# Ledger of designs, part 91: peptides against a protein of PDB entry 1BH9

Target 1, 89 residues: chain A of PDB entry 1BH9
Amino acid sequence: FSEEQLNRYEMYRRSAFPKAAIKRLIQSITGTSVSQNVVIAMSGISKVFVGEVVEEALDVCEKWGEMPPLQPKHMREAVRRLKSKGQIP

## One batch from the design tools (peptide; made by RFdiffusion4, then SolubleMPNN)

Design b2_p24_3_s2 (from b2_p24_3, 15 letters changed)
Fold by OpenDDE base, seed 5:
Structure b2_p24_3_s2 (fold): chain B 89 residues (1-89), chain A 24 residues (1-24)
Amino acid sequence: as target 1 above (89 residues)
Amino acid sequence: AEEERRRREERVGAALLEAAKAAE
């Protein structure tokens, strides 16, 4: 790893959603209390999901001949493409 | 497989860094 590669890698690895927010969201859907393990699991899958969207958005940005940072239009297009490919609901 | 995962994570991480800078 170069220092730059490590910084990018660690930025992703250390990123996380607030546990309290995840817990509240899940409970609003289930209507009952959820365990810490459920919150951890859902936090993980949510992170992976966002990662997939961001990766697709980067592809969109590049194909449109644009430069980072990503904009809402890239994210919206990414979601559309992932849905059309059946990779997300 | 692990190398591909790492490269993907680096790429996403770079996007997050750019977003963080833009938010400053």
Scores: peptide ipSAE 0.552, ipTM 0.892, DockQ to the pose 0.827
Fold by OpenDDE base, seed 3:
Structure b2_p24_3_s2 (fold): chain B 89 residues (1-89), chain A 24 residues (1-24)
Amino acid sequence: as target 1 above (89 residues)
Amino acid sequence: AEEERRRREERVGAALLEAAKAAE
């Protein structure tokens, strides 16, 4: 690892959603309390999902001949493309 | 497989770093 590579890797590995927010969101959908393990599992799934969207957005940015940082327009287009591919609902 | 995962994570991490810099 170069120092820069390590920083990028660690940025992703350390990224996370607030547990309280995830718990509240799940409970608003299920209508009942959820366990800590469910919150952890859903947090992980959500992180992977966001990662997939970001990867698609990076591809969009590149295809449009633009440079980072990613902008809302890249994220919107990424979601549109992933839906078109049937990769997300 | 693990190396491929790491490469993807690094790529996403780079995007997050750029976003963080832009937000400062």
Scores: peptide ipSAE 0.545, ipTM 0.889, DockQ to the pose 0.812
Fold by OpenDDE base, seed 1:
Structure b2_p24_3_s2 (fold): chain B 89 residues (1-89), chain A 24 residues (1-24)
Amino acid sequence: as target 1 above (89 residues)
Amino acid sequence: AEEERRRREERVGAALLEAAKAAE
């Protein structure tokens, strides 16, 4: 467990969507107020989802013989592949 | 399973660091 590994791990762990933004987004979709627990749950699910897309995008980047940083084209292709695999709706 | 999860999170974290660095 190197310092570099720790830094990468901490970067992910500390990453989060602003709660206020998540709450507002959910309410704009549902048309009703949402509880704090719902915001927390949706925030967590959203983070995991983005993580899975990024992981797939890294695979795409590698398969295309390209180097980081990830670009929008990698993210778009990742989503297409995950849908094809049935891993996301 | 926990080790595998940690490895995935580390990999994603690396990508986020690269993105942040490139944006600056």
Scores: peptide ipSAE 0.551, ipTM 0.892, DockQ to the pose 0.820
Fold by OpenDDE base, seed 4:
Structure b2_p24_3_s2 (fold): chain B 89 residues (1-89), chain A 24 residues (1-24)
Amino acid sequence: as target 1 above (89 residues)
Amino acid sequence: AEEERRRREERVGAALLEAAKAAE
Protein backbone atom coordinates (compact mmCIF):
# COMPACT_ATOMS: atom_id res chain seq x y z
CA PHE B 1 0.00 0.00 0.00
CA SER B 2 0.94 3.64 -0.40
CA GLU B 3 2.66 5.77 2.17
CA GLU B 4 -0.58 7.68 2.57
CA GLN B 5 -2.46 4.51 3.40
CA LEU B 6 0.23 3.60 5.88
CA ASN B 7 0.00 6.99 7.52
CA ARG B 8 -3.76 6.66 7.91
CA TYR B 9 -3.37 3.16 9.27
CA GLU B 10 -0.69 4.23 11.72
CA MET B 11 -2.69 7.24 12.83
CA TYR B 12 -5.48 4.98 13.98
CA ARG B 13 -3.27 2.22 15.37
CA ARG B 14 -1.21 4.65 17.41
CA SER B 15 -4.14 6.71 18.61
CA ALA B 16 -4.86 6.34 22.30
CA PHE B 17 -6.34 8.16 25.24
CA PRO B 18 -3.87 9.25 27.90
CA LYS B 19 -3.98 6.71 30.71
CA ALA B 20 -3.91 9.39 33.35
CA ALA B 21 -6.93 11.11 31.84
CA ILE B 22 -8.89 7.88 31.60
CA LYS B 23 -7.99 6.99 35.16
CA ARG B 24 -9.10 10.37 36.43
CA LEU B 25 -12.34 10.18 34.51
CA ILE B 26 -13.22 6.73 35.81
CA GLN B 27 -12.34 7.68 39.35
CA SER B 28 -14.50 10.76 39.06
CA ILE B 29 -17.41 8.51 38.20
CA THR B 30 -16.77 5.66 40.62
CA GLY B 31 -15.45 7.71 43.49
CA THR B 32 -12.70 5.17 44.13
CA SER B 33 -9.34 4.25 42.65
CA VAL B 34 -9.18 1.92 39.66
CA SER B 35 -6.59 -0.66 38.63
CA GLN B 36 -4.25 -0.36 35.70
CA ASN B 37 -6.04 -3.19 33.93
CA VAL B 38 -9.36 -1.40 34.22
CA VAL B 39 -7.79 1.69 32.70
CA ILE B 40 -6.36 -0.35 29.84
CA ALA B 41 -9.63 -2.12 29.19
CA MET B 42 -11.63 1.08 29.29
CA SER B 43 -9.14 2.78 27.00
CA GLY B 44 -9.55 0.02 24.45
CA ILE B 45 -13.32 0.03 24.64
CA SER B 46 -13.35 3.80 24.32
CA LYS B 47 -11.14 3.69 21.24
CA VAL B 48 -13.45 1.22 19.54
CA PHE B 49 -16.46 3.30 20.51
CA VAL B 50 -14.95 6.48 19.12
CA GLY B 51 -14.01 4.62 15.96
CA GLU B 52 -17.59 3.54 15.43
CA VAL B 53 -18.85 7.06 15.96
CA VAL B 54 -16.27 8.47 13.57
CA GLU B 55 -17.21 5.94 10.90
CA GLU B 56 -20.86 6.85 11.24
CA ALA B 57 -19.97 10.53 11.13
CA LEU B 58 -18.02 9.99 7.92
CA ASP B 59 -21.08 8.33 6.43
CA VAL B 60 -23.19 11.28 7.53
CA CYS B 61 -20.71 13.70 6.03
CA GLU B 62 -20.79 11.84 2.73
CA LYS B 63 -24.56 11.56 2.68
CA TRP B 64 -24.83 15.29 3.22
CA GLY B 65 -22.54 15.83 0.26
CA GLU B 66 -19.81 17.34 2.39
CA MET B 67 -16.09 16.73 2.75
CA PRO B 68 -13.83 16.25 5.78
CA PRO B 69 -12.74 17.42 8.24
CA LEU B 70 -15.63 16.19 10.33
CA GLN B 71 -17.59 18.87 12.11
CA PRO B 72 -19.57 18.78 15.33
CA LYS B 73 -22.80 18.52 13.37
CA HIS B 74 -21.61 15.27 11.79
CA MET B 75 -20.70 13.83 15.16
CA ARG B 76 -24.03 14.82 16.68
CA GLU B 77 -25.96 13.26 13.82
CA ALA B 78 -23.80 10.14 13.98
CA VAL B 79 -24.64 9.64 17.64
CA ARG B 80 -28.33 10.10 16.95
CA ARG B 81 -28.21 7.52 14.18
CA LEU B 82 -26.26 5.01 16.22
CA LYS B 83 -28.72 5.36 19.07
CA SER B 84 -31.60 4.91 16.65
CA LYS B 85 -29.99 1.73 15.34
CA GLY B 86 -29.47 0.51 18.88
CA GLN B 87 -25.73 0.29 18.30
CA ILE B 88 -24.97 2.55 21.23
CA PRO B 89 -26.99 3.23 24.38
CA ALA A 1 -12.17 -9.77 7.19
CA GLU A 2 -8.69 -8.47 7.83
CA GLU A 3 -8.87 -6.33 4.72
CA GLU A 4 -12.18 -4.90 5.86
CA ARG A 5 -10.71 -4.14 9.27
CA ARG A 6 -7.71 -2.49 7.68
CA ARG A 7 -9.89 -0.36 5.43
CA ARG A 8 -11.95 0.69 8.43
CA GLU A 9 -8.86 1.62 10.39
CA GLU A 10 -7.47 3.59 7.47
CA ARG A 11 -10.74 5.44 7.03
CA VAL A 12 -10.92 6.40 10.68
CA GLY A 13 -7.24 7.24 10.63
CA ALA A 14 -7.80 9.58 7.72
CA ALA A 15 -10.52 11.37 9.64
CA LEU A 16 -8.24 11.73 12.63
CA LEU A 17 -5.49 13.18 10.47
CA GLU A 18 -7.87 15.72 9.00
CA ALA A 19 -9.06 16.66 12.45
CA ALA A 20 -5.50 17.07 13.66
CA LYS A 21 -4.65 19.33 10.74
CA ALA A 22 -7.75 21.41 11.31
CA ALA A 23 -6.81 21.84 14.95
CA GLU A 24 -3.41 23.32 14.09
Scores: peptide ipSAE 0.545, ipTM 0.890, DockQ to the pose 0.867

Design b2_p24_3_s3 (from b2_p24_3, 13 letters changed)
Fold by OpenDDE base, seed 2:
Structure b2_p24_3_s3 (fold): chain B 89 residues (1-89), chain A 24 residues (1-24)
Amino acid sequence: as target 1 above (89 residues)
Amino acid sequence: MEEEERERKERVGAALLEARRARE
């Protein structure tokens, strides 16, 4: 693909969740303050998880003969498939 | 504005699909 498309892909791959948002979410669940290392770890895990879902969603989109961008229906189907395969809870 | 944004999203999506295929 073109250099522009490659760059866009790299930007997506390099994307990360905001630390503040992750921290707030964790603290909302735990009810207590969490360390920066916990936030970093959870951010990484979350990125991997989302990546797996997105990859599956891209597969769904392709198999359905549809073109990007991904739509909610692709994400829902991706989650369903991953759960059925036991790849996600 | 909306058309340009749509086109950008489509290009990004296409790039992701191509990159995925390249890794397979």
Scores: peptide ipSAE 0.092, ipTM 0.603, DockQ to the pose 0.049
Fold by OpenDDE base, seed 1:
Structure b2_p24_3_s3 (fold): chain B 89 residues (1-89), chain A 24 residues (1-24)
Amino acid sequence: as target 1 above (89 residues)
Amino acid sequence: MEEEERERKERVGAALLEARRARE
């Protein structure tokens, strides 16, 4: 890996949803205020979930012989595959 | 600017694909 490639990979690994966005989303669903700890927990869970979907989508992209960036079709196929594997509901 | 952003995304994607291959 080049330094640039490592940096881009690290940025991906360290990426996370903004707390404010997660808070707003949760509150839109629950209809009530949520604690910081709930936001943190959900942010972490969401990152793991997105990571799994993205990894699967990258596999789809590669298997289809296509080049990045990922497209909606890769994401949709990734979700289908993960559902079939029982990794997501 | 649009082309530069596209190239950036492609480079990031390429790095991720390379990382996957390295783990295999």
Scores: peptide ipSAE 0.071, ipTM 0.569, DockQ to the pose 0.048
Fold by OpenDDE base, seed 5:
Order: structure tokens, then C-alpha cells, then sequence
Structure b2_p24_3_s3 (fold): chain B 89 residues (1-89), chain A 24 residues (1-24)
């Protein structure tokens, strides 16, 4: 792995959704109380999902010949591409 | 602290894009 990949991985690893916010969001959708393990699992799935969208957005940014930080236009195009490939609903 | 973190993220992002181009 390159130094750039290690730095990106470290930043990704340290990022996290607040557990309380995730719990409230899930409960607002399900209408019932959720366990700590459900919150942990959903937090992990959400993190992976965001990671995949960001990776696609970086690809968009590169292909358009632009530099970071990512902008809303990169994120919108990334979501469009992932939907067209059937990777997200 | 926020400004320093922003600059770090920009550097990492720039390096990542350069690495992608080099692999193509």
C-alpha cells in the first residue's frame, strides 16, 4: 500500500457516526426500540455505504480534471453512476 | 485546528487523485 492509501485509510478508520444519532434515526423509522448491537451494525453498514459513494465521487473528480475537496456536483454524479450500475437502489 | 485538518484532507485527496492517474 502507498502512503496516500494509508493516510486515507487512517482518516476513514477514525471517522464514525454518533451512536445516539443513529439510534434515534433507526427508531424514528421502525417505531420501536433498538439494541446496541443493531446500532453498531447499522453504523458499520452506513460507513461502508458512504465510503463507496465517496470513492466513486473521487473517480468523478479525477475524470473531470478537478482537485479536492469534493463538491456537491461530484457527489450527485457519483450517486447517478452507482444507480446506473445497480450498486445502489 | 479545523483549518489544519482541512489542509491535510486536501493534500491526501490530491495525492490519491495523482496515484489513480499513475495507475491508468
Amino acid sequence: as target 1 above (89 residues)
Amino acid sequence: MEEEERERKERVGAALLEARRARE
Scores: peptide ipSAE 0.089, ipTM 0.603, DockQ to the pose 0.049
Fold by OpenDDE base, seed 3:
Structure b2_p24_3_s3 (fold): chain B 89 residues (1-89), chain A 24 residues (1-24)
Amino acid sequence: as target 1 above (89 residues)
Amino acid sequence: MEEEERERKERVGAALLEARRARE
């Protein structure tokens, strides 16, 4: 493997959801304004959640003998597996 | 252009998957 390629991936993995988009989404659900701390917390939780799904999808991709990029079928199977394990609702 | 970008993404994906296996 290439360390340079891995390092570039780390930079992309550290990308965060846009705060404005998260704020709008939360407010559309709650019907009220939310604080910056709530937006930060929800952004972090959402990132972790997406990370868990993606990690499971990578495992699926590997076990199926396939190579990235991830496809919708990997994501669907990942969600199914996580639900069966009780890791997500 | 699109083909070159696809090949780059596949190469990065392969390297990352290999690195993941090496850590296990």
Scores: peptide ipSAE 0.053, ipTM 0.562, DockQ to the pose 0.045

Design b2_p24_3_s4 (from b2_p24_3, 13 letters changed)
Fold by OpenDDE base, seed 3:
Structure b2_p24_3_s4 (fold): chain B 89 residues (1-89), chain A 24 residues (1-24)
Amino acid sequence: as target 1 above (89 residues)
Amino acid sequence: AEEEERRRKERVGGALLEAKKARE
C-alpha cells in the first residue's frame, strides 16, 4: 500500500450515510419508527448499492475517455447500463 | 477474493476522495 492507496481505501471504509437521514427515509416509507439495527443494516446495504453504481460510473467515465471526478452524466449513464444488465431494478 | 474486494473498495474510495476534493 502506498499512502495514496491507503487513503482511497480508508475513504471508502469511513464513508457512510448519516444515520438520521437513513432513519427518516425508512420511516417515510414504513410510516412508523425503525430500530437502530434496521438503520445500520439499511445503511450497509445502501453503501454497497452506491458502490456498485460508482464502479459502473467509473467504467463509463473511462470508456468516454474522461477523468474523475465523476459527474452527474456518468452516474446517470451508469444507472441506465445497470438497469439494462438487470443488475438493478 | 479479498484482494479483489480491496481493490474494488480502493477504486470506489478514490472516486469519493476526488468528489470531496472537488467540493473544497
Scores: peptide ipSAE 0.664, ipTM 0.923, DockQ to the pose 0.852
Fold by OpenDDE base, seed 4:
Structure b2_p24_3_s4 (fold): chain B 89 residues (1-89), chain A 24 residues (1-24)
Amino acid sequence: as target 1 above (89 residues)
Amino acid sequence: AEEEERRRKERVGGALLEAKKARE
């Protein structure tokens, strides 16, 4: 267990979407204000979702024999694959 | 299971870190 490993782990743990941004995004979709609890819930769901996409993108990157940082093409392919697998809408 | 989860999160975290460095 290295310092680098811990750092990467903590990067994930501490990552979060700004509440204000999430709130604005939801409100732009719903057309009405949303509660703090909704923002919290959506933030959590979004983090997990993005994480899954990133994981898939990393797999794509590795399969293509490429190295990080991830590029848009990896993310696009990841989404395509996840949709094909029925893991995301 | 917990170790696997940790490794998965570490992997994602690594990608986030790389992305952060890339845009700095």
Scores: peptide ipSAE 0.661, ipTM 0.922, DockQ to the pose 0.880
Fold by OpenDDE base, seed 5:
Formats: C-alpha cells, sequence, structure tokens
Structure b2_p24_3_s4 (fold): chain B 89 residues (1-89), chain A 24 residues (1-24)
C-alpha cells in the first residue's frame, strides 16, 4: 500500500465524535443521564452509521459524474437511497 | 474480509480527508 492509502485509512481510524457531544445528545433524547459505556457504545455505532452514509454518498457522487469533496446534496441523496433500500430507518 | 474492511475504511477516510482539505 501507498503512503496515501495509509493516510486515508488512518484518517478513518482517528475520526471520532466528541464524547461530550454524544453524551449531551443521548441525554437530550432520553431525558436522563447515561453511563460512559453507553457513550462509548453509541459513539462506535454512530461512526459505523456515518461511514455507511459516506460510502453511499461517494457512490452517488460517482454516479452523478462529479468529483470530491462530498457536498450536502450527495449526503442527502445517500440517505434517501439508503432509506429506499431499507438499509436505514 | 479484512482487506475489504480496510478498503472500506480507506475509502471513507479519503472522503473525510478531502472534506478536511476543502475547509482549510
Amino acid sequence: as target 1 above (89 residues)
Amino acid sequence: AEEEERRRKERVGGALLEAKKARE
């Protein structure tokens, strides 16, 4: 593999949602405090979910004959397609 | 497969990297 490939891979590995933000978001939905383990678990699930949306968005971008970076329109279309396929609620 | 997983992560990572470069 190339240095570029490694850099892209590492970009993904290092990507993460701020724990405080995840905690606040969950608590705003549940109305009660959540444990550190719940925050960690939800952070991981969220990362995977966003990854799936990004992958679909990249496919959309390519199908439309456009070039990166991804734009909001790609992300919106990706979500629509994933919902249509039943891959996300 | 492990290679497929790595490739997927690389692809997503690439998109994140492009986004980062675009806003800097």
Scores: peptide ipSAE 0.665, ipTM 0.923, DockQ to the pose 0.841
Fold by OpenDDE base, seed 1:
Formats: C-alpha cells, sequence, structure tokens
Structure b2_p24_3_s4 (fold): chain B 89 residues (1-89), chain A 24 residues (1-24)
C-alpha cells in the first residue's frame, strides 16, 4: 500500500455523520426519542448508502469524461441510475 | 473480497478528500 492509498482509505474510515445531527433528524421524522443503538445503526447504514452513491457518481464522472472533484450533477445522476437499476428506492 | 472492499473504500475516500480540499 502506498501512503496515498492509505490516506484515501483512512479518509473513508474517519468519515462520519455527527451523532447529534443524526439523532435530531431521526426524531424529527419519528416524532419521538430514539435510542443510542438506533442512532449508531442509522449512522452506519447512512455511511454505506452515501458510499454507494459516491461510487456511482465517480462512475458517472468518468463516463462523462470529467475530472474530480465530484459535482452535484454527478450525485443527482448517480441517484437516478441507482433507482433505475433498482438498487435504491 | 477484503481487497475489493479496501479498494472500494479507498476510491470513495479519495472522492471525499478531493471534496474537502475543494471547499477549503
Amino acid sequence: as target 1 above (89 residues)
Amino acid sequence: AEEEERRRKERVGGALLEAKKARE
């Protein structure tokens, strides 16, 4: 592993949604208090979901012959494609 | 499988790093 590869890998590992923000968001949807375990679970699921969208967006960027960083248009197209493939609702 | 996962995470991590640099 090169230092660059490791840095990118660690960037992913360190990335996370703030627990307080996730808790507030869930509670705004459910209308009631949620447990710490629910926040942890939802945080993990959300991270995986965003990862899948980013992977698709990178594919879109490459197919369009464009260069990073990713732009909102890549993310929007990624979501459309994932929906079309039935990979997300 | 583990190597594939690592590569995938590295790819996503790279995108996040680029985004971070772009907004700084």
Scores: peptide ipSAE 0.664, ipTM 0.923, DockQ to the pose 0.849

Design b2_p24_4_s1 (from b2_p24_4, 18 letters changed)
Fold by OpenDDE base, seed 1:
Structure b2_p24_4_s1 (fold): chain B 89 residues (1-89), chain A 24 residues (1-24)
Amino acid sequence: as target 1 above (89 residues)
Amino acid sequence: EEEEKALLDEALALHAREAKEKLA
């Protein structure tokens, strides 16, 4: 890992979805109250999903011969590629 | 939170297994 990759990983590691917002979102979908552990689990899964999209977008950016920051076009292409690989639905 | 880290690790492990199963 380059220093830049380490820094990105550290920032990613420190990032989190607001628990209250995730709880409200889940409850709006399920129609029932959810436990704190369910909120944590769903937050973790969501974080993994976002991380994979960002990593793929960085790969797209590099393959296109471009440099960060990521642009919407990189994110759209990343999602397309991940879907084609069956990594996301 | 250590609990958040543990659940994140579990989510990663599940994702890795699902990815492996799709390649198989």
Scores: peptide ipSAE 0.032, ipTM 0.482, DockQ to the pose 0.063
Fold by OpenDDE base, seed 5:
Structure b2_p24_4_s1 (fold): chain B 89 residues (1-89), chain A 24 residues (1-24)
Amino acid sequence: as target 1 above (89 residues)
Amino acid sequence: EEEEKALLDEALALHAREAKEKLA
């Protein structure tokens, strides 16, 4: 791992979705209340998902011969690629 | 904090299994 990669990983590790926001989002979809444990689990899964998308976007950025920071075009292409690979729905 | 960490680890493990299954 490069120093830059380690720094990004540390920032990622320290980041978290607000529990209240996740709870509201889940409840808006399910139509029922959810427990704190469900919120925590979903927050973790969501964080991993975001990490995978960002990783793919960085690969896109590199393959296009561009440098960070990531732009919306990288994120859109990343999602497209992940869908084509069957990694995301 | 310990409970939250354990739940996050469980979520990670679940996600990893599902990802492997989708790629197989």
Scores: peptide ipSAE 0.029, ipTM 0.485, DockQ to the pose 0.056
Fold by OpenDDE base, seed 4:
Structure b2_p24_4_s1 (fold): chain B 89 residues (1-89), chain A 24 residues (1-24)
Amino acid sequence: as target 1 above (89 residues)
Amino acid sequence: EEEEKALLDEALALHAREAKEKLA
């Protein structure tokens, strides 16, 4: 567990989706108002999802013999792999 | 903040269960 990994983990822990933005996004999709609890829950699930994608992308980056920062190609491949594994729809 | 943490924990637990079910 390198210093860089620790720093990334700390940044991830402290990161959060803005509640107002998530609320607006959900309401744009559903066409109805949503509760604060729904916003919080959805934000949490979304954060986990992003974490999984980033973790897979880092694995892709390493397997390709490349170093961070992550590039769009790593993210695209990560999503493809996660879909193939059935981990994301 | 405590309520937010509790809801986050619940979301994480739900996600973990769904992931486990997909692997079974």
Scores: peptide ipSAE 0.025, ipTM 0.475, DockQ to the pose 0.055
Fold by OpenDDE base, seed 3:
Structure b2_p24_4_s1 (fold): chain B 89 residues (1-89), chain A 24 residues (1-24)
Amino acid sequence: as target 1 above (89 residues)
Amino acid sequence: EEEEKALLDEALALHAREAKEKLA
C-alpha cells in the first residue's frame, strides 16, 4: 500500500454509519421496527459496499490522469465498471 | 464490542457470499 492508501484505509476503518440513521432508513423501507443486530449487520455490509465503490472510483481517477478528491464523474464511472464486472447489480 | 465485531464479521461473510453467487 502507498501512504495515501494507508491513510485512506485508516479513515475508512474509523468511519461508520450512524446507527440511528441506518435504523431509520431500514425502518422506512420495511415499515416495521428492526433489531440492533440487523442495524449492525446492515451497517457493515453498507460500509463494505461503499468502500468497494470508492476504491474503484480512485482507480478511475488515476487511470484518467486526475488527482483526488473524487468527483461525481469518478463515482458514476466506478459504478458502471463494477456493474460490468458483475460486482454490483 | 465483541458481539458487534462478530456481527460485522457475519455481515462481511454474507456480503462475500452474495458477491460470489452473483458472479457464478
Scores: peptide ipSAE 0.025, ipTM 0.482, DockQ to the pose 0.051

Design b2_p24_4_s2 (from b2_p24_4, 15 letters changed)
Fold by OpenDDE base, seed 2:
Parts: C-alpha cells; sequence; structure tokens
Structure b2_p24_4_s2 (fold): chain B 89 residues (1-89), chain A 24 residues (1-24)
C-alpha cells in the first residue's frame, strides 16, 4: 500500500455508522424493533458495502485517467459497474 | 479493536455474498 492508501484505510477503519441511525433506519423499514446484534451486523455489512463501492470508484477514477478526490460521477459509475458484475442488486 | 471490528465486518459481508451466490 502507498501512504495514501494506508491513510485511507486508517480513516476507513476508524469510521462507523452511528448505531442509533442504523437502528432507526431498519425500524423505519421493518416497522418493528430490532436487536442490538442486528444493528451491529447491518452496520458492518453497510460499512463493507461502502468500502467496496469506494474501491470500485477509485478504479473508475483511475481508468478514466482522473485524479482523486472521488467525485459523484465516480461513485455512480462504480455502482453501475458493481450491479453489472452482479455484486450488488 | 478497530481492526477486529473491520475484520468482522468483512467476514459478515463475505458470508452474505456467498449466501446470495448460492441463492442465485
Amino acid sequence: as target 1 above (89 residues)
Amino acid sequence: REEEETLRDYALALHAKEAREKLA
């Protein structure tokens, strides 16, 4: 990893979705209360999902011959590509 | 701790991916 990659990883590692927000979101969808474990699991999965999208977006940015920081267009393209690959619905 | 949490996150995501692939 480059220094930039390491720094990004460190920031990613330290990042987390607020449990309360995740809980509220899930409950708004399900209409019922959810357990702490569900919140933890969903938070983790969501974090990884974001990571995957960001990595794909970085690849898009590079392939387009552009330089960071990532822009919305990179994120949108990343999502499209991941859908095409069947990685996300 | 943070590293462990990250690893758990990835493990969960990987498991979910595998499950989706089996169902597809």
Scores: peptide ipSAE 0.037, ipTM 0.515, DockQ to the pose 0.067
Fold by OpenDDE base, seed 1:
Structure b2_p24_4_s2 (fold): chain B 89 residues (1-89), chain A 24 residues (1-24)
Amino acid sequence: as target 1 above (89 residues)
Amino acid sequence: REEEETLRDYALALHAKEAREKLA
């Protein structure tokens, strides 16, 4: 991996959704309180999802011969590609 | 804590990948 890739990975690794926000979001949907473990699990799943989208978007950016930072068009195309691959609904 | 969370994320990603491969 390049230094840039390692730095990006480190930033990704240390990133996380705020637990309180995730808890509120889940509870707004379920209509009831949720456990800490549910919040942790959902936060992790969400982080993985974001990671997959960003990774695909970076691939799109590269394939289009463009340079970072990522733009909305890269993100939209990434989601489209991931859907076509069946990786996301 | 951060390492544990990273490992959990990795495990989730791996599981998701395997699930997708089985369904493909």
Scores: peptide ipSAE 0.038, ipTM 0.501, DockQ to the pose 0.075
Fold by OpenDDE base, seed 3:
Structure b2_p24_4_s2 (fold): chain B 89 residues (1-89), chain A 24 residues (1-24)
Amino acid sequence: as target 1 above (89 residues)
Amino acid sequence: REEEETLRDYALALHAKEAREKLA
């Protein structure tokens, strides 16, 4: 791994969705209260998803000969590529 | 807490796997 990758992994590890925000979001969609375990599970799944998109976007950025910070065009292309690979719906 | 840590570990493992595949 490059130093850049290691730094990114560390920042990713330290990042987290606020439980209260996730709970509110889920409840706004489901129309009912959700358990703590559901919040934890959804937070983790969401973090994995975001991580995959960001890593793909960074790959896109690099392949296009550009440098961070990521731009919307990188994120859009990342999502497109992940969908084509069947990694995300 | 354990579930959160497990999910974080999984995420890191997934990224590491992808990185290894890319660098191989």
Scores: peptide ipSAE 0.035, ipTM 0.504, DockQ to the pose 0.081
Fold by OpenDDE base, seed 4:
Structure b2_p24_4_s2 (fold): chain B 89 residues (1-89), chain A 24 residues (1-24)
Amino acid sequence: as target 1 above (89 residues)
Amino acid sequence: REEEETLRDYALALHAKEAREKLA
């Protein structure tokens, strides 16, 4: 890790989706109440997913010869690439 | 609790990676 990467990693590590918001979101989709364990699992999966997208977006940014912060165009391209790789639906 | 959640996230990431590798 570079110092910048380490800093980003630390910010990512400390980040989390608010449980109440995730719970409400899931319930709005399923139409039923969900357990705390489901909320925890979905929050974790979502965090990992965001991490993967951001990692890909940073790669896109670098390959385009650009510097952070990430822009919407990097995120859109990242999602496209991940879909192409079959890494995400 | 924060560290526990972080470790859980990484475990999920590793599992997902392994699953993708098996399917590839």
Scores: peptide ipSAE 0.030, ipTM 0.491, DockQ to the pose 0.075

Design b2_p24_4_s3 (from b2_p24_4, 15 letters changed)
Fold by OpenDDE base, seed 1:
Structure b2_p24_4_s3 (fold): chain B 89 residues (1-89), chain A 24 residues (1-24)
Amino acid sequence: as target 1 above (89 residues)
Amino acid sequence: MEKEKTLLDYALALHAKAAREKLE
């Protein structure tokens, strides 16, 4: 792996959704208050989800013979593929 | 064709690198 690839992973590993934003989003959907632990859990799940989508998008980009950075078309195709594989709802 | 890289692969490589650097 290149240093750039390792650095990208490290940035991903350290990244996180703002708790307040996640809390507001969940509450806007559920209509009720949620606990701190629910926010933490949902934040983690969301991060993993984003990671999986990005991985698939990178694969799409490569399969199409294109170069980074990722474009919206790669992300859309990634989501489509993951749905077809049953990996996301 | 080169093996497709996964987040897990990156994680393992990063951990391995850190381990090597610790021994240096």
Scores: peptide ipSAE 0.066, ipTM 0.561, DockQ to the pose 0.060
Fold by OpenDDE base, seed 5:
Order: structure tokens, then C-alpha cells, then sequence
Structure b2_p24_4_s3 (fold): chain B 89 residues (1-89), chain A 24 residues (1-24)
């Protein structure tokens, strides 16, 4: 791990979605009330999902011979690749 | 989350492997 990589993963580990926002979002979709545990679970799943997309985008950036910060083009390509691999719908 | 930990562990393993290969 380079210092930059360590810092990036540390920032990722410390980040989190606001519980209230996640709860409101879920309830707007399901039309029913959700428990705290559901919010926690969904928040975790969402964080992992974002992490996977960002990691793929970093790989794209590197493969294109470019340096961070990530740009929209890297994110779009990452999503395309993940869909192609069947890793995301 | 366990899945998050697994993802990070995997990333660590990949980077460690790359580092070892670079030293060879």
C-alpha cells in the first residue's frame, strides 16, 4: 500500500450515509415504514456498492494512463464495465 | 459490515501482491 492508497481506503472506511436520508429514501420507494436495522443494512450495502464502483473507476483511470482525481468519464466507464461483467444490473 | 471488510481485505491483498512483484 502506498501512502495515497492507505489514505484513500481510510477515508472510505470512515465515510457513511446519513441514516435519516437513507430511511426517507427507502420509505419513498417501499411506501412503508422501515426499521433501524433495515436502514443500517441498506446503508452498508450501499457503501459497498459505491466502493466497488469507485475502485473500478480508479482502475479505469490507471489503465488510461491518467491520475486522480476521478472524472465523470472514469465513473461512466466503470459502470459500463461492471454491467458488462454482470456485477451490477 | 462484513462485506465491506472483505472488499478492503481483497484490495489489500492485491496491492500487497503487486508490491511483492515490483520487488522481484
Amino acid sequence: as target 1 above (89 residues)
Amino acid sequence: MEKEKTLLDYALALHAKAAREKLE
Scores: peptide ipSAE 0.038, ipTM 0.526, DockQ to the pose 0.058
Fold by OpenDDE base, seed 2:
Formats: structure tokens, C-alpha cells, sequence
Structure b2_p24_4_s3 (fold): chain B 89 residues (1-89), chain A 24 residues (1-24)
């Protein structure tokens, strides 16, 4: 892998959703308080989901013969492709 | 044909790089 790819992964690895934001989001949907473990679990799942979308978007970008940075069109196409493959609802 | 890249592949590559650098 290129240095750029490794750097992107490192940035991804270091990134995280703020617990407070995730907690607020979940509670806005469920209408009730959630435990710390639920927040941690959902944060992890969300991070994985974002990672999968970004991976697909990078693939889209490459297949379209374009160069990073990713653009909204790559993200939209990525989501469409992941849905068609049954990888996301 | 090139293998499809995944986050796991990136992780492995990064750790391998780090290991090599540590040995230098």
C-alpha cells in the first residue's frame, strides 16, 4: 500500500465518534436513556459502517479514473453499490 | 487481477511497516 493509504488508515484508526453525540442520537430515537456499553457498541458499529462506505467510495473513485479527495458523488455511489450488494440495508 | 483492499489489509500493512521501522 502507498504511504497515503497507510496514513488514511491511521487517521481512521485514531478517529472516533464523540460518546455524548452518539448517546444523544440514540436517545433521540429510542426516547429513553441508554447505557455506556450501548454507546460504545454503537460507536464501534458506526465507525465500521463509515469505514466500509469510505472503502467503497475509494474504489468508486479509482474505477471512475479519478483521484482523491473523495467527493459527495463518490459517497453516494458507494452507498448505492453497497445496497445493491446487500452489504447495507 | 489485484486483490480488493480492505480495512483489515490496511491494518496489516500498517503494522508490518511499524514492525520494520522498529527493527531499524
Amino acid sequence: as target 1 above (89 residues)
Amino acid sequence: MEKEKTLLDYALALHAKAAREKLE
Scores: peptide ipSAE 0.068, ipTM 0.569, DockQ to the pose 0.055
Fold by OpenDDE base, seed 3:
Structure b2_p24_4_s3 (fold): chain B 89 residues (1-89), chain A 24 residues (1-24)
Amino acid sequence: as target 1 above (89 residues)
Amino acid sequence: MEKEKTLLDYALALHAKAAREKLE
């Protein structure tokens, strides 16, 4: 792996969704309060999801012969590909 | 073609790199 790839992963590893924001988001959808465990679980799942989408988007970017930063078109294509692979709904 | 890269692969590579750097 390139230094860029390793650095990118390190930044991802350090990133985190604010618990309060996740809690509010979930509650806005469910219409009821949620426990801390739910927030933690959803935060983790969300982080993995975002990571996978970004990885795919970077792959798209590379395959199209383009360089970062990622653009909306890369993200859209990434989601499309992941859906076709059955990796996301 | 090339093996599909995963977050775990990146993590392992990062740890391997760190280990090598400790030897320097």
Scores: peptide ipSAE 0.068, ipTM 0.571, DockQ to the pose 0.053

